# Peptides against a protein of PDB entry 4GMN, part 35

Target 1, 375 residues: chain A of PDB entry 4GMN
Amino acid sequence: RYANITLLALVTLASIGTDFQETLVKGNQGSRESPISAADEEWNGFDDADGDAMDVDQKSSSGEDQEEDYEEIDVKEDDEDDDDDSITSEMQADMERVVGADGTDDGDLEDLPTLRELIQTAVPQLIRLSNLPIDSDESLTIQSHALSALNNISWTISCLEFANGENANIHNAWYPTAKKIWRKTILPILEADSADLKLATQVTSLAWAVARVLHGETPTDGNPHRKFISLYHSSKQQAGGNSNSIEEPEDPFQGLGVKCIGVVGSLAHDPAPIEVNREVGVFLVTLLRQSNNVPPAEIVEALNQLFDIYGDEELACDKEVFWKDGFLKHLEEFLPKMRTLTKGIDKRTQPELRTRADEALLNLGRFVQYKKKHA

## One batch from the design tools (peptide; aimed at target 1 V11 T18)

Design b2_p16_7 (made by RFdiffusion4)
Pose (drawn by RFdiffusion4):
Structure b2_p16_7 (pose): chain A 285 residues (1-30, 108-237, 251-375), chain P 16 residues (1-16)
Amino acid sequence: RYANITLLALVTLASIGTDFQETLVKGNQGDLEDLPTLRELIQTAVPQLIRLSNLPIDSDESLTIQSHALSALNNISWTISCLEFANGENANIHNAWYPTAKKIWRKTILPILEADSADLKLATQVTSLAWAVARVLHGETPTDGNPHRKFISLYHSSKQDPFQGLGVKCIGVVGSLAHDPAPIEVNREVGVFLVTLLRQSNNVPPAEIVEALNQLFDIYGDEELACDKEVFWKDGFLKHLEEFLPKMRTLTKGIDKRTQPELRTRADEALLNLGRFVQYKKKHA
Amino acid sequence: SPPPPPPNFATPSLPS
């Protein structure tokens, strides 16, 4: 039963996690009662995956179970985070998911992040999931072991297809949990790291630059948020952004539109947004 | 407004 009973069930649940994304797209061209697949994924499939993700690991075989269990959690969490939840959008699905997303973080991402050592493959798996979960949680994400510090250290140390880089994952997840209403100091650290990335953009991969700019625009674009005054202005983030604008233009033109297109067009949008961003705040004390 | 990030999926496999 081993090869069939356990591994097959996980790989399939993970594929179900991947393919539900197509239901969302196709469904558009035309209490989760209307979405039983999603309902079953959250209420039934996910609790067992959190359990499996937790347990040792005493042996290599259970090292594979954990990995596969993390794969399924990852695919589901990612697909779900592909929904618009800003404003009142998709509120039914948000309430069904949010507490579970908190559990995945507390019971899965956090204990694994507690024991620093040793894997890169596994370190990559947890960050991918944590990035998916934090895209929904948005600073409501738990601040317990000061996880942003660990993901920040993971970025620099793992320094030794552009958008699949682990560094991009570290930027995204730390950037997502630093949105309001996060602890203002947690936001200060994450914001400082994201801006430092620009000041020292001399050696940062272009994709990581685009993600850092998107995360910043996503965080400090609302003057009513305490962190816009408490951090963005208090620490003068505006100067580094104005200084980075010329540096950003050359690196963008340094990207071969023909080899490869996506990064180029994405970076064009970031500089465009970067310019518009430097204006809007320039207009606000 | 910035675009969403490209999809990121895990591709689990069965052993031989």

Design b2_p16_7_s1 (made by RFdiffusion4, then SolubleMPNN; from b2_p16_7, 7 letters changed)
Fold by OpenDDE base, seed 2:
Structure b2_p16_7_s1 (fold): chain B 375 residues (1-375), chain A 16 residues (1-16)
Amino acid sequence: as target 1 above (375 residues)
Amino acid sequence: SMSPPPPDYAVPTLPV
């Protein structure tokens, strides 16, 4: 009875975290439908947020309308409008406020009562439940559901814009809680050194969501980046040996390898210790050198992390790691391999992986050119 | 920054 109520509450909190994200993604897609035109904008690094609106003179080249008679394949959208009306009117109102809120600098969530209760009331209980002694299948189930709920909430918050002081109230309320999740949930599970790859995947997903907000300010106690690098290597050794395939997730970006790369990349951002940055940077560049044996999704993630870590030339890691350890040469030598890898991905069977690989290839070309100009 | 992968929404399977 008590366990079933606890599990139902954890499932409900995990659902709320998911529904909140889907609505934020839909809301952000509606605002970000400014096509990132694949215009040959010289990638000038991260800091040129001075969006001088270059008047792109739309020279209407009247290309001849070849009316390709697209036969209307009457795809019966079985609108199973599973209008899961599970999004309470209060959650919708909080989401509309998050998208529209001029961030007051105070970590006061007075205007966001649902989000306040999630951060201040629910998350501390989820942290407690994730730390229960594992002595039964029931306690393991409770931990898994608590980690799922923490994951979904943390991912949702990590999809908010915090640049330029946006959502500063949410950031300021979340930041101490995110550090608490890291210290109280993530680190103890990583230290328990369990051979449970499912638990390792759950905690690594949560660690990525948390590290996407904390970046280099993530607590470095016990060198967690080395634990995630070790977990990456251990996951590869297990996949190669045992025909009990833990079903590789159908989504190539949900793999434990991608999640490990995402965590360690996020941990390596400024103001991370230069030695942490170096160990992560060397790991990521080593994946590119070994790309013949690395899944394409992990290469895409490793490239994106390298661009985000080393995109700013004013950061200490640019001089002390990127240039000092000769990363530019490795990236330039990888460019023709990335072109081959990307072309090898079937657009029909893996459209998302192909799109993200095409973007990462484009960005790699731009990044190499940028770094050559700033050498 | 690229769009993060969609989080693994572990759809919590309700224990039947």
Scores: peptide ipSAE 0.023, ipTM 0.650, DockQ to the pose 0.666
OpenDDE base, seeds 1, 3, 4, 5: peptide ipSAE 0.021, 0.021, 0.021, 0.022; ipTM 0.645, 0.544, 0.648, 0.641; seeds 4, 5 fail the geometry check

Design b2_p16_7_s2 (made by RFdiffusion4, then SolubleMPNN; from b2_p16_7, 7 letters changed)
Fold by OpenDDE base, seed 3:
Structure b2_p16_7_s2 (fold): chain B 375 residues (1-375), chain A 16 residues (1-16)
Amino acid sequence: as target 1 above (375 residues)
Amino acid sequence: MMPPPPPDYAKPQLPP
């Protein structure tokens, strides 16, 4: 009875985290529909009039295929529009404020009561539940649901813009909590070196969400980047040996390999220690060099992380790692391989993977040209 | 830049 109530509460908190994202994505789309005034640029269409209607008369024959009158069983889809508008009016009002507030610098969430309770009340309990001793299948289930709720909340917050001081109040409230999730939930699970790939995938997803906000300010205690690189390699060894047990996620971007790349990439951003940046940068460039044995989604993610880490020439990692370790040469040598890889992705079966690979290829060409001008 | 894929939001599987 208490377990079921706890599980229901954890599922509800995980839902709230998801519904918040959908609302943020919808809100951010609505603000970009500033009506581009239809400037009436009369594009005078070319008048090419050549009208030769070739009349090819081909006469082919009458196949009498029998109309089997399948009685349309009018299954009244009772559109139970279970508009479970689970988005509380308070959550929607908090999201409208998040999109509209030029943030006051104080980490005060007085104007965001739902988000405040989520960060200050719910997350500390989820951290507690994720750290319970695993002594039963019930405690393992509670941990998994607590990690799922922490994941959804952390990802939703990581979708907010924090550049240029945007959402500074939310950033300031989340930042100490994100560090607490890292130190109290992520690191202990990662240090336990569990052979459970499901748990490893959950904690790595959560780690990526947290690291997308903390970047190079993520606690470096115990060299977590090396643990995620090790987890990446271990996951590849297990996938090669036991074809029987882990359904590859239908979405190639949900794979543990992509999640590991996303974590270590995020950990390598400024102000990360130059040695952490170097180890991650070398790992990412090594994936590109070994691309024949790397899933296309992991190559796309590794490229995006390299662009984000080394896009700014004013950062110490540009001089001390990118140029010093000769990364430009490896990116240039990879450009023709990326063209071949991207062309090999079927647009019909994997449209998203193809789109993201086409974008990553375009960005790689631009990035190489940029770096050559700033050499 | 396209935002990274939305993570697997574990759609809360309502217990049956």
Scores: peptide ipSAE 0.025, ipTM 0.665, DockQ to the pose 0.586
OpenDDE base, seeds 1, 2, 4, 5: peptide ipSAE 0.023, 0.025, 0.008, 0.024; ipTM 0.667, 0.665, 0.514, 0.661; seed 2 fails the geometry check

Design b2_p16_7_s3 (made by RFdiffusion4, then SolubleMPNN; from b2_p16_7, 6 letters changed)
Fold by OpenDDE base, seed 4:
Structure b2_p16_7_s3 (fold): chain B 375 residues (1-375), chain A 16 residues (1-16)
Amino acid sequence: as target 1 above (375 residues)
Amino acid sequence: SMPAPPPDYSSPSLPS
């Protein structure tokens, strides 16, 4: 009884996290589709060309009235009001406020009561449930569902813009909770060194979501970047041996390898320790050098992480790692390989992978030109 | 960069 209620609550929290994300994505698209007022296109008046009224003679051809009896197929619009009532009216109202909120600096989510209860009430319980002693299949199931709910909430929040003080109230409420998820959920699971690839995938997905907000301020205790690099290599060794049992996710970007790259890339952002940044940067550049044996989606992610880590020349990692370790040469040498890789992706069978690879190739060319200008 | 699309949230199927 208590287990089933707990599982139902965890499923509901995971669903809420998904629905919240979909609505934030739709709302943020709607805000970008603010119609640029087409008002200032000077409608150059079509000159009234006095085109003479040619008298087209009214030839009265008596078309025979074939009354084709169109059987009015009464398509009952079954208004299947699929009232997918999954989104509470309160959640929708909170989502509309998050998209419109001019960032008042008060970390009081008073205007966002649903998000407040998710962060302050639900997440602390999910952290507790993820830390239960594993002594039964029931405790494993509870941990998996708690990790799924934490993943969904954390990813949803990680899709908000926090640059330039945007959503500062949400950031300030989430930041201590994100650090708590890292220290209380992620680190203990990584330290347990479980051979469970399902658990490793769940914790890595959660770690990426958390690290996308914390960046280089993610706690460096125990060198977690090395654990994710080790997990990356271990996942590749297992995939090469047992071709049968791990259904590679249909989406190339959902793979454990991509998730490991996303985590370590996010961990390496300023103000990460220069040694952490170097170890990650060398790992990412090494993937590009070995690109013939690396899935295209992992190459796309590794490139995006390298651009985001080393895009700012004012950061200490630019001088102490990027220039010092000669990364520009490796990126320039990779350009022709990336062109070949991108052209090898079929637009018909893998349209998303092709689009993201075309973008990453374009950005790589721009990034190399930028760095050459600022050398 | 466009952020990586969020992972497919496998809604945990209700245990049958």
Scores: peptide ipSAE 0.019, ipTM 0.638, DockQ to the pose 0.597
OpenDDE base, seeds 1, 2, 3, 5: peptide ipSAE 0.019, 0.020, 0.008, 0.008; ipTM 0.637, 0.642, 0.573, 0.565; seeds 1, 2 fail the geometry check

Design b2_p16_7_s4 (made by RFdiffusion4, then SolubleMPNN; from b2_p16_7, 7 letters changed)
Fold by OpenDDE base, seed 3:
Structure b2_p16_7_s4 (fold): chain B 375 residues (1-375), chain A 16 residues (1-16)
Amino acid sequence: as target 1 above (375 residues)
Amino acid sequence: SMSPPPPDYAVPTLPP
């Protein structure tokens, strides 16, 4: 009973987070030609398929025909059109305020009561639930649902614009909580070095969502970028060995490899330590060099991360990593390979992957030209 | 079966 109520509450929080994300994405598409990057990844993480209806084998015990006169309680089907307006009027009002927010620099969410309760009340409980001792299948289920809810909330917040002091109140309220998620949920799971690829995928998704806001200010304790790079390589070794791998997600961008690239790319942004930036940059450029053995979606993500990390020539990483380690040469050598890769994607069977690859190819050509002009 | 130990994190090397 309590477990089912907790699970229902976690599913509801996860649903609310998804619906809020979808509406923020739709709202942002109407205003600015911001490059539709990785933000449009609908986290399709609730496979409804684990309706393992326990076939309770109704052993036909021939119990006697007591004709108990069940009075037909005429349950009026009140067609409550449960307009499952999953978006409460308060959430919708909070969304309208977020899109219109006059960027007060105070971490005050007085005008955003639903978002305030999510950050201040729900997230601390979800962090607690994600850290329960795993001693039963029930505790594993609770952890998974807590991670899903944290993921959806974190992704939703990561779809907000925080550049130039936009949404500063939300950023300032979220920032300490995001660091807490990182330190209390993500790092302990990564340190446990679990062979559970499902758990690894969930924590990596959450880590990406958190790192998309924290960037180079993500806590560097224990060199988490190295752990995600190690996880990337380990996932590739497992997929190559057992044909009973976790079903490859139908969406190429939902793969653990893409998520690992997204995390480490985000971790490498300024003000990340130059050595962290170098290790990540070298990892990403190495994927491009090995592109014959790398999924196209991972190449697209690795390119986008490289553009974002090294797009600004005023940053220390441009001089100390990009130019010093000769990244331009590798990007130039990759251009003809990227053209071949992109042309090899069937527009009929993989339209999204082809669109994202066409964009990444265009951006690679522009980026190489930009860097050559600024050499 | 224990998953093989994660390969010791080797920083990828770019060719000179």
Scores: peptide ipSAE 0.024, ipTM 0.551, DockQ to the pose 0.018
OpenDDE base, seeds 1, 2, 4, 5: peptide ipSAE 0.023, 0.016, 0.019, 0.008; ipTM 0.552, 0.535, 0.631, 0.534; seed 4 fails the geometry check

Design b2_p16_8_s1 (made by RFdiffusion4, then SolubleMPNN; its pose is not in this set)
Fold by OpenDDE base, seed 5:
Structure b2_p16_8_s1 (fold): chain B 375 residues (1-375), chain A 16 residues (1-16)
Amino acid sequence: as target 1 above (375 residues)
Amino acid sequence: SFKAIPPEPVYFKVPV
């Protein structure tokens, strides 16, 4: 009884985190409709003249139109208004405020009471539940649901813009909690060195969401980047051995390999220790060198991470890692391979993977030219 | 600094 209520509450918190994310995505898409001013450029019709009217009179015959009476099957859509009362009017108002908030006030989350209670009350309980001793299938189920709820909440918050002091109130409220998730949930699970690939995938997804906000300020205690690199390699060894491998997720970007790359990429940003940056940079460049044996989605993610890590020439990692370790040469040598890889992706069967690969190829060409100009 | 054309963030929705 208590377990079922706890599981229902965890599912509800995970759903709330997902719905909040969907609303933020829809709100951000609506704001990107820059009014394409329909400049009615009057296409002045070009006057081109004389072409002869060839009069081909072909007389072909009167086939009888059989009116097949398609009986309109009036499928009554029973609108089962599943009034999923899961989103309170107060939560919806908080969501609309977060999407519309010109987050210029460093103030307390007083104007966002639901988000405040989610961060300050719910997340600390989820951290506690994710750290329970695993002694039963019930405790394992509770941990998995607590990790799912933490994942969805952390991903939702990681989709907010925090550049230039935007959403500073939310950032300031989340930042200490994100560090607590890292230290209390993520690190203990990574240190337990479990062969459970499901648990490893859940913790890696959560780690990426947290690291997308903390970046190089993510705690480096216990060298977590090396643990995620090791997990990447271990996951590849298991997939090669047993034909009963965990079904690769239908979405190429949802794979454990992509998640590992996203985590370590995020961890390598300034102000990360230069040795952490170097180890991650060498890992990512090594994937490009081995690209014939690497899934295309992992190559796309590795490229995006490399552009974000090494896009700023004023950072210490540009001089001490990018230039010193000769990364430009590896990117230049990879450019023709990326063109071949991208062209090999079928637009009909894998439209998202093809779009993301076309973008990564475009960015790679631009990035190589940029770095050559700033050498 | 170089700015990549940001891909739309991959959302890791756990289907609940």
Scores: peptide ipSAE 0.252, ipTM 0.841, DockQ to the pose 0.363
OpenDDE base, seeds 1, 2, 3, 4: peptide ipSAE 0.249, 0.250, 0.246, 0.251; ipTM 0.839, 0.839, 0.834, 0.841

Design b2_p16_8_s2 (made by RFdiffusion4, then SolubleMPNN; its pose is not in this set)
Fold by OpenDDE base, seed 2:
Structure b2_p16_8_s2 (fold): chain B 375 residues (1-375), chain A 16 residues (1-16)
Amino acid sequence: as target 1 above (375 residues)
Amino acid sequence: MFKAIPPDGIYFKPPV
């Protein structure tokens, strides 16, 4: 009875974490759909006056209009009114305030009561539940649901902009809690060295969400980047050996390999120790060099992480790692391989993977040019 | 500073 109530509460908290993310996406889309009033600044096109009139003869071939009588199949769209009533008016009002909030510096969430209760009341209980001794299938189920709820909340918060002091109140409230999740939930599970790939995938997802906010300020105790690199390699060895197909996630970006890359990339950002940055940077560049044996989604993620880590020439890692270890050469040599890889992705069967690969290819070309200009 | 073109979309659907 108590366990079923706890499980229901954990499922509800995981749902709330997702519903907040969906609301944040809808809110960010609405802010982007703020019409760029095309102020028609008449870009006065360059008057290139060279008027050579090639007279291409319009041969009008009259093709016969076959009126194919399209029988209007009256597909009754059963409007399944998906009762989008899942988002409480309080959650919506909190997310609308998050999207519009001029960041007051105090870590006070007085104006965000739902988010306050998630961070201050729910997350500490989820951390406690994720750390219960695993002595039964029931305790394992509780841990899994507690990790799912922590994951969804952490991902939602990691989708907020924190640059330039935006959402500073949320950042300041979340930051100590994120460090607590890392130290109390993530590290103990990683140290238990479990062969459970489901648990490893859950904790790695949570670790990525947390590390997306903490970056190089993520606690470096016990070299967690090496644990995630080891987990990456171990996951590849298991996929090759046993016909116990862990069903490859339908979404290629939900794979444990992508999640490992995302975690270690996030851990390598400034102000990470140069040694941590170097080990991660070498790992990521090594994936590109070995790209024939690496899933396209992991290549896309590895590129994005490399752009984010080494995008700023003022950072110590640019001079001490990127230039010193000759990463530019490896990125330049990878350009033709990335073009081949991207062209090999079918737009019909994997539209998202293709779009993200096209973007990563574009960014790789731009990044190589940028780095050559700043050499 | 280099700015990548951000992907159109959220990098992560939380696992349900």
Scores: peptide ipSAE 0.116, ipTM 0.765, DockQ to the pose 0.240
OpenDDE base, seeds 1, 3, 4, 5: peptide ipSAE 0.109, 0.110, 0.080, 0.101; ipTM 0.758, 0.759, 0.752, 0.760

Design b2_p16_8_s3 (made by RFdiffusion4, then SolubleMPNN; its pose is not in this set)
Fold by OpenDDE base, seed 1:
Structure b2_p16_8_s3 (fold): chain B 375 residues (1-375), chain A 16 residues (1-16)
Amino acid sequence: as target 1 above (375 residues)
Amino acid sequence: SFKAIPPKPIYFKVPL
């Protein structure tokens, strides 16, 4: 009884976190439709005039109007529009404020009551539930649902812009909670050394969402980047042995390998310790060197992480890692391989993967030229 | 600094 109510509440929180995410995506898509200026391509209508009028003969067959009185069965489609208006008007109002707010620097969420309750009331309970002693299938189910809810909430918040002081109130409210998720939920699960790939995938998804906000300020206690690199390698060894049990996720980007890359990439941002940055950078560059044995989605993610980590020449990691360890040469040598890899992706069967690979290839060419100019 | 053309956000929704 209590377990079922707890599970329902966890499913509801995971749903709310998903619905917030969808609405943020829709809002961000609408704002990024910069009007492609309709270039008035005057479609010069080709004047092909040849008017051969085929005389269709008028055979007037006067077939009798049998008025079959089809009784219009007024099938009232009960549009049970189950408008599962899962997005409450309060959630919509909070989201409109998040999209429109000149961020007040006060970590006060007075104007964002739904988000405040998620961060201050729901998340601390989810952290507690994710740390229950595992002694039953019910406790495993509760942990899994708590991780799912934390994942969806953390992903939603990680999709907000925090650059240039945007959403500073949300950032300031989330930051201490994100550190608690990391220290209380993520690290203990990673330290338990479970062979459960499902649990590993859940915690890695959550870790990526959290690390996308904390970046290099993510707690370095216990070298979590090495645990995720180890998890990456272990997942590849297991997949090679048992061809039967890992349904490759229908989405190539949902794979544990991509998630591990996303986590360690996020952890390596400034102000991460240079040693952490170096170990991650070497890992990512090594994936590019071994690209023949690496899924295309993992290559795309590894490239995006490398661009974000080493995009700023003013950061200590540019001089102490990127230039010192000769990463530019590896990126240049990878450029022709990336062109071949991207061309090998069928646009018809894998349209998203192809689009993401085309973008990553474009950015790789630009990044190499940028780094050559700033050498 | 270098700015990549931002890929569309990938959202790791857990299927409910």
Scores: peptide ipSAE 0.255, ipTM 0.825, DockQ to the pose 0.364
OpenDDE base, seeds 2, 3, 4, 5: peptide ipSAE 0.252, 0.243, 0.033, 0.248; ipTM 0.823, 0.815, 0.751, 0.819

Design b2_p16_8_s4 (made by RFdiffusion4, then SolubleMPNN; its pose is not in this set)
Fold by OpenDDE base, seed 3:
Structure b2_p16_8_s4 (fold): chain B 375 residues (1-375), chain A 16 residues (1-16)
Amino acid sequence: as target 1 above (375 residues)
Amino acid sequence: MFRAIPPKGVYFYPEL
């Protein structure tokens, strides 16, 4: 009875984390629809006239009319518009304020009561539940649900813009909590060296969400980047051996390998120690060199992380790692391989993977040209 | 910024 109530509360907190994301996406779409005045550039169509009418006649075959009488099963659309508006009016009002808030306020979530309760009340309990002694299937289930709720909340917060002092109140409230999740939930699970790939996938997803906000300010204690690189390699070795195929997630971007790349990439951003940046940069460039044996989704994420880490020439890592370790040569040598890889992805069966690969290929070309101009 | 498409969010939907 108490377990079921705890599980229901954890599922509800995980849902709230997702529903906030949907609200943020809807709110950010409304703000970007500033009508870019369609300047009617009258593209004067070129009048290429030549209409040679090749007449090829091919004939006749008369295949028969089997009228299969499809009985119209009157599927009553029970429009159960159970608009279970799981988004409370308070959650919606908080998210509307987050999307509209020019960052003037001193770290107080007074105007964001739901987000305040999530960060200050719910997250500390989720951290506690994720650290329970695992002595039963019930305690394992509670840990898994607590990690899921922490993941969803952390992902949603990581989708907010924090550049240029935007959402500074939320950033200031979340930042110490994100460090607490890292130290109390993520690091202990990583140190336990569990063979549980499900747990590893959950903690790595959470670690990516947290590291997307903390970047190079993520606690470096115990070299977490090396643990995620090790986890990446270990996950590849296990997938090759036991026919307990963890069903490869239908979404190639949900794989543990992509998540490991996302974490270590985020950890390598400024102000990360140059040696952490170097170890991650070498790992990412090594994936590109070995791309024949790497899933396309991992290559896409590795490229995006390299662009995000080394896209600014004013950062110390540009001079001390990117140029010093000769990364431009490896990226340039990878361009023809990326074109082949991207062309090999079927748009019909993997439309998202193809779209993200086409974008990453375009950006790789632009990035190589940028770096050659700024050499 | 080079990246136009953000990282795909990873949400867990625990089955009840």
Scores: peptide ipSAE 0.178, ipTM 0.843, DockQ to the pose 0.681
OpenDDE base, seeds 1, 2, 4, 5: peptide ipSAE 0.174, 0.173, 0.163, 0.175; ipTM 0.843, 0.842, 0.839, 0.843

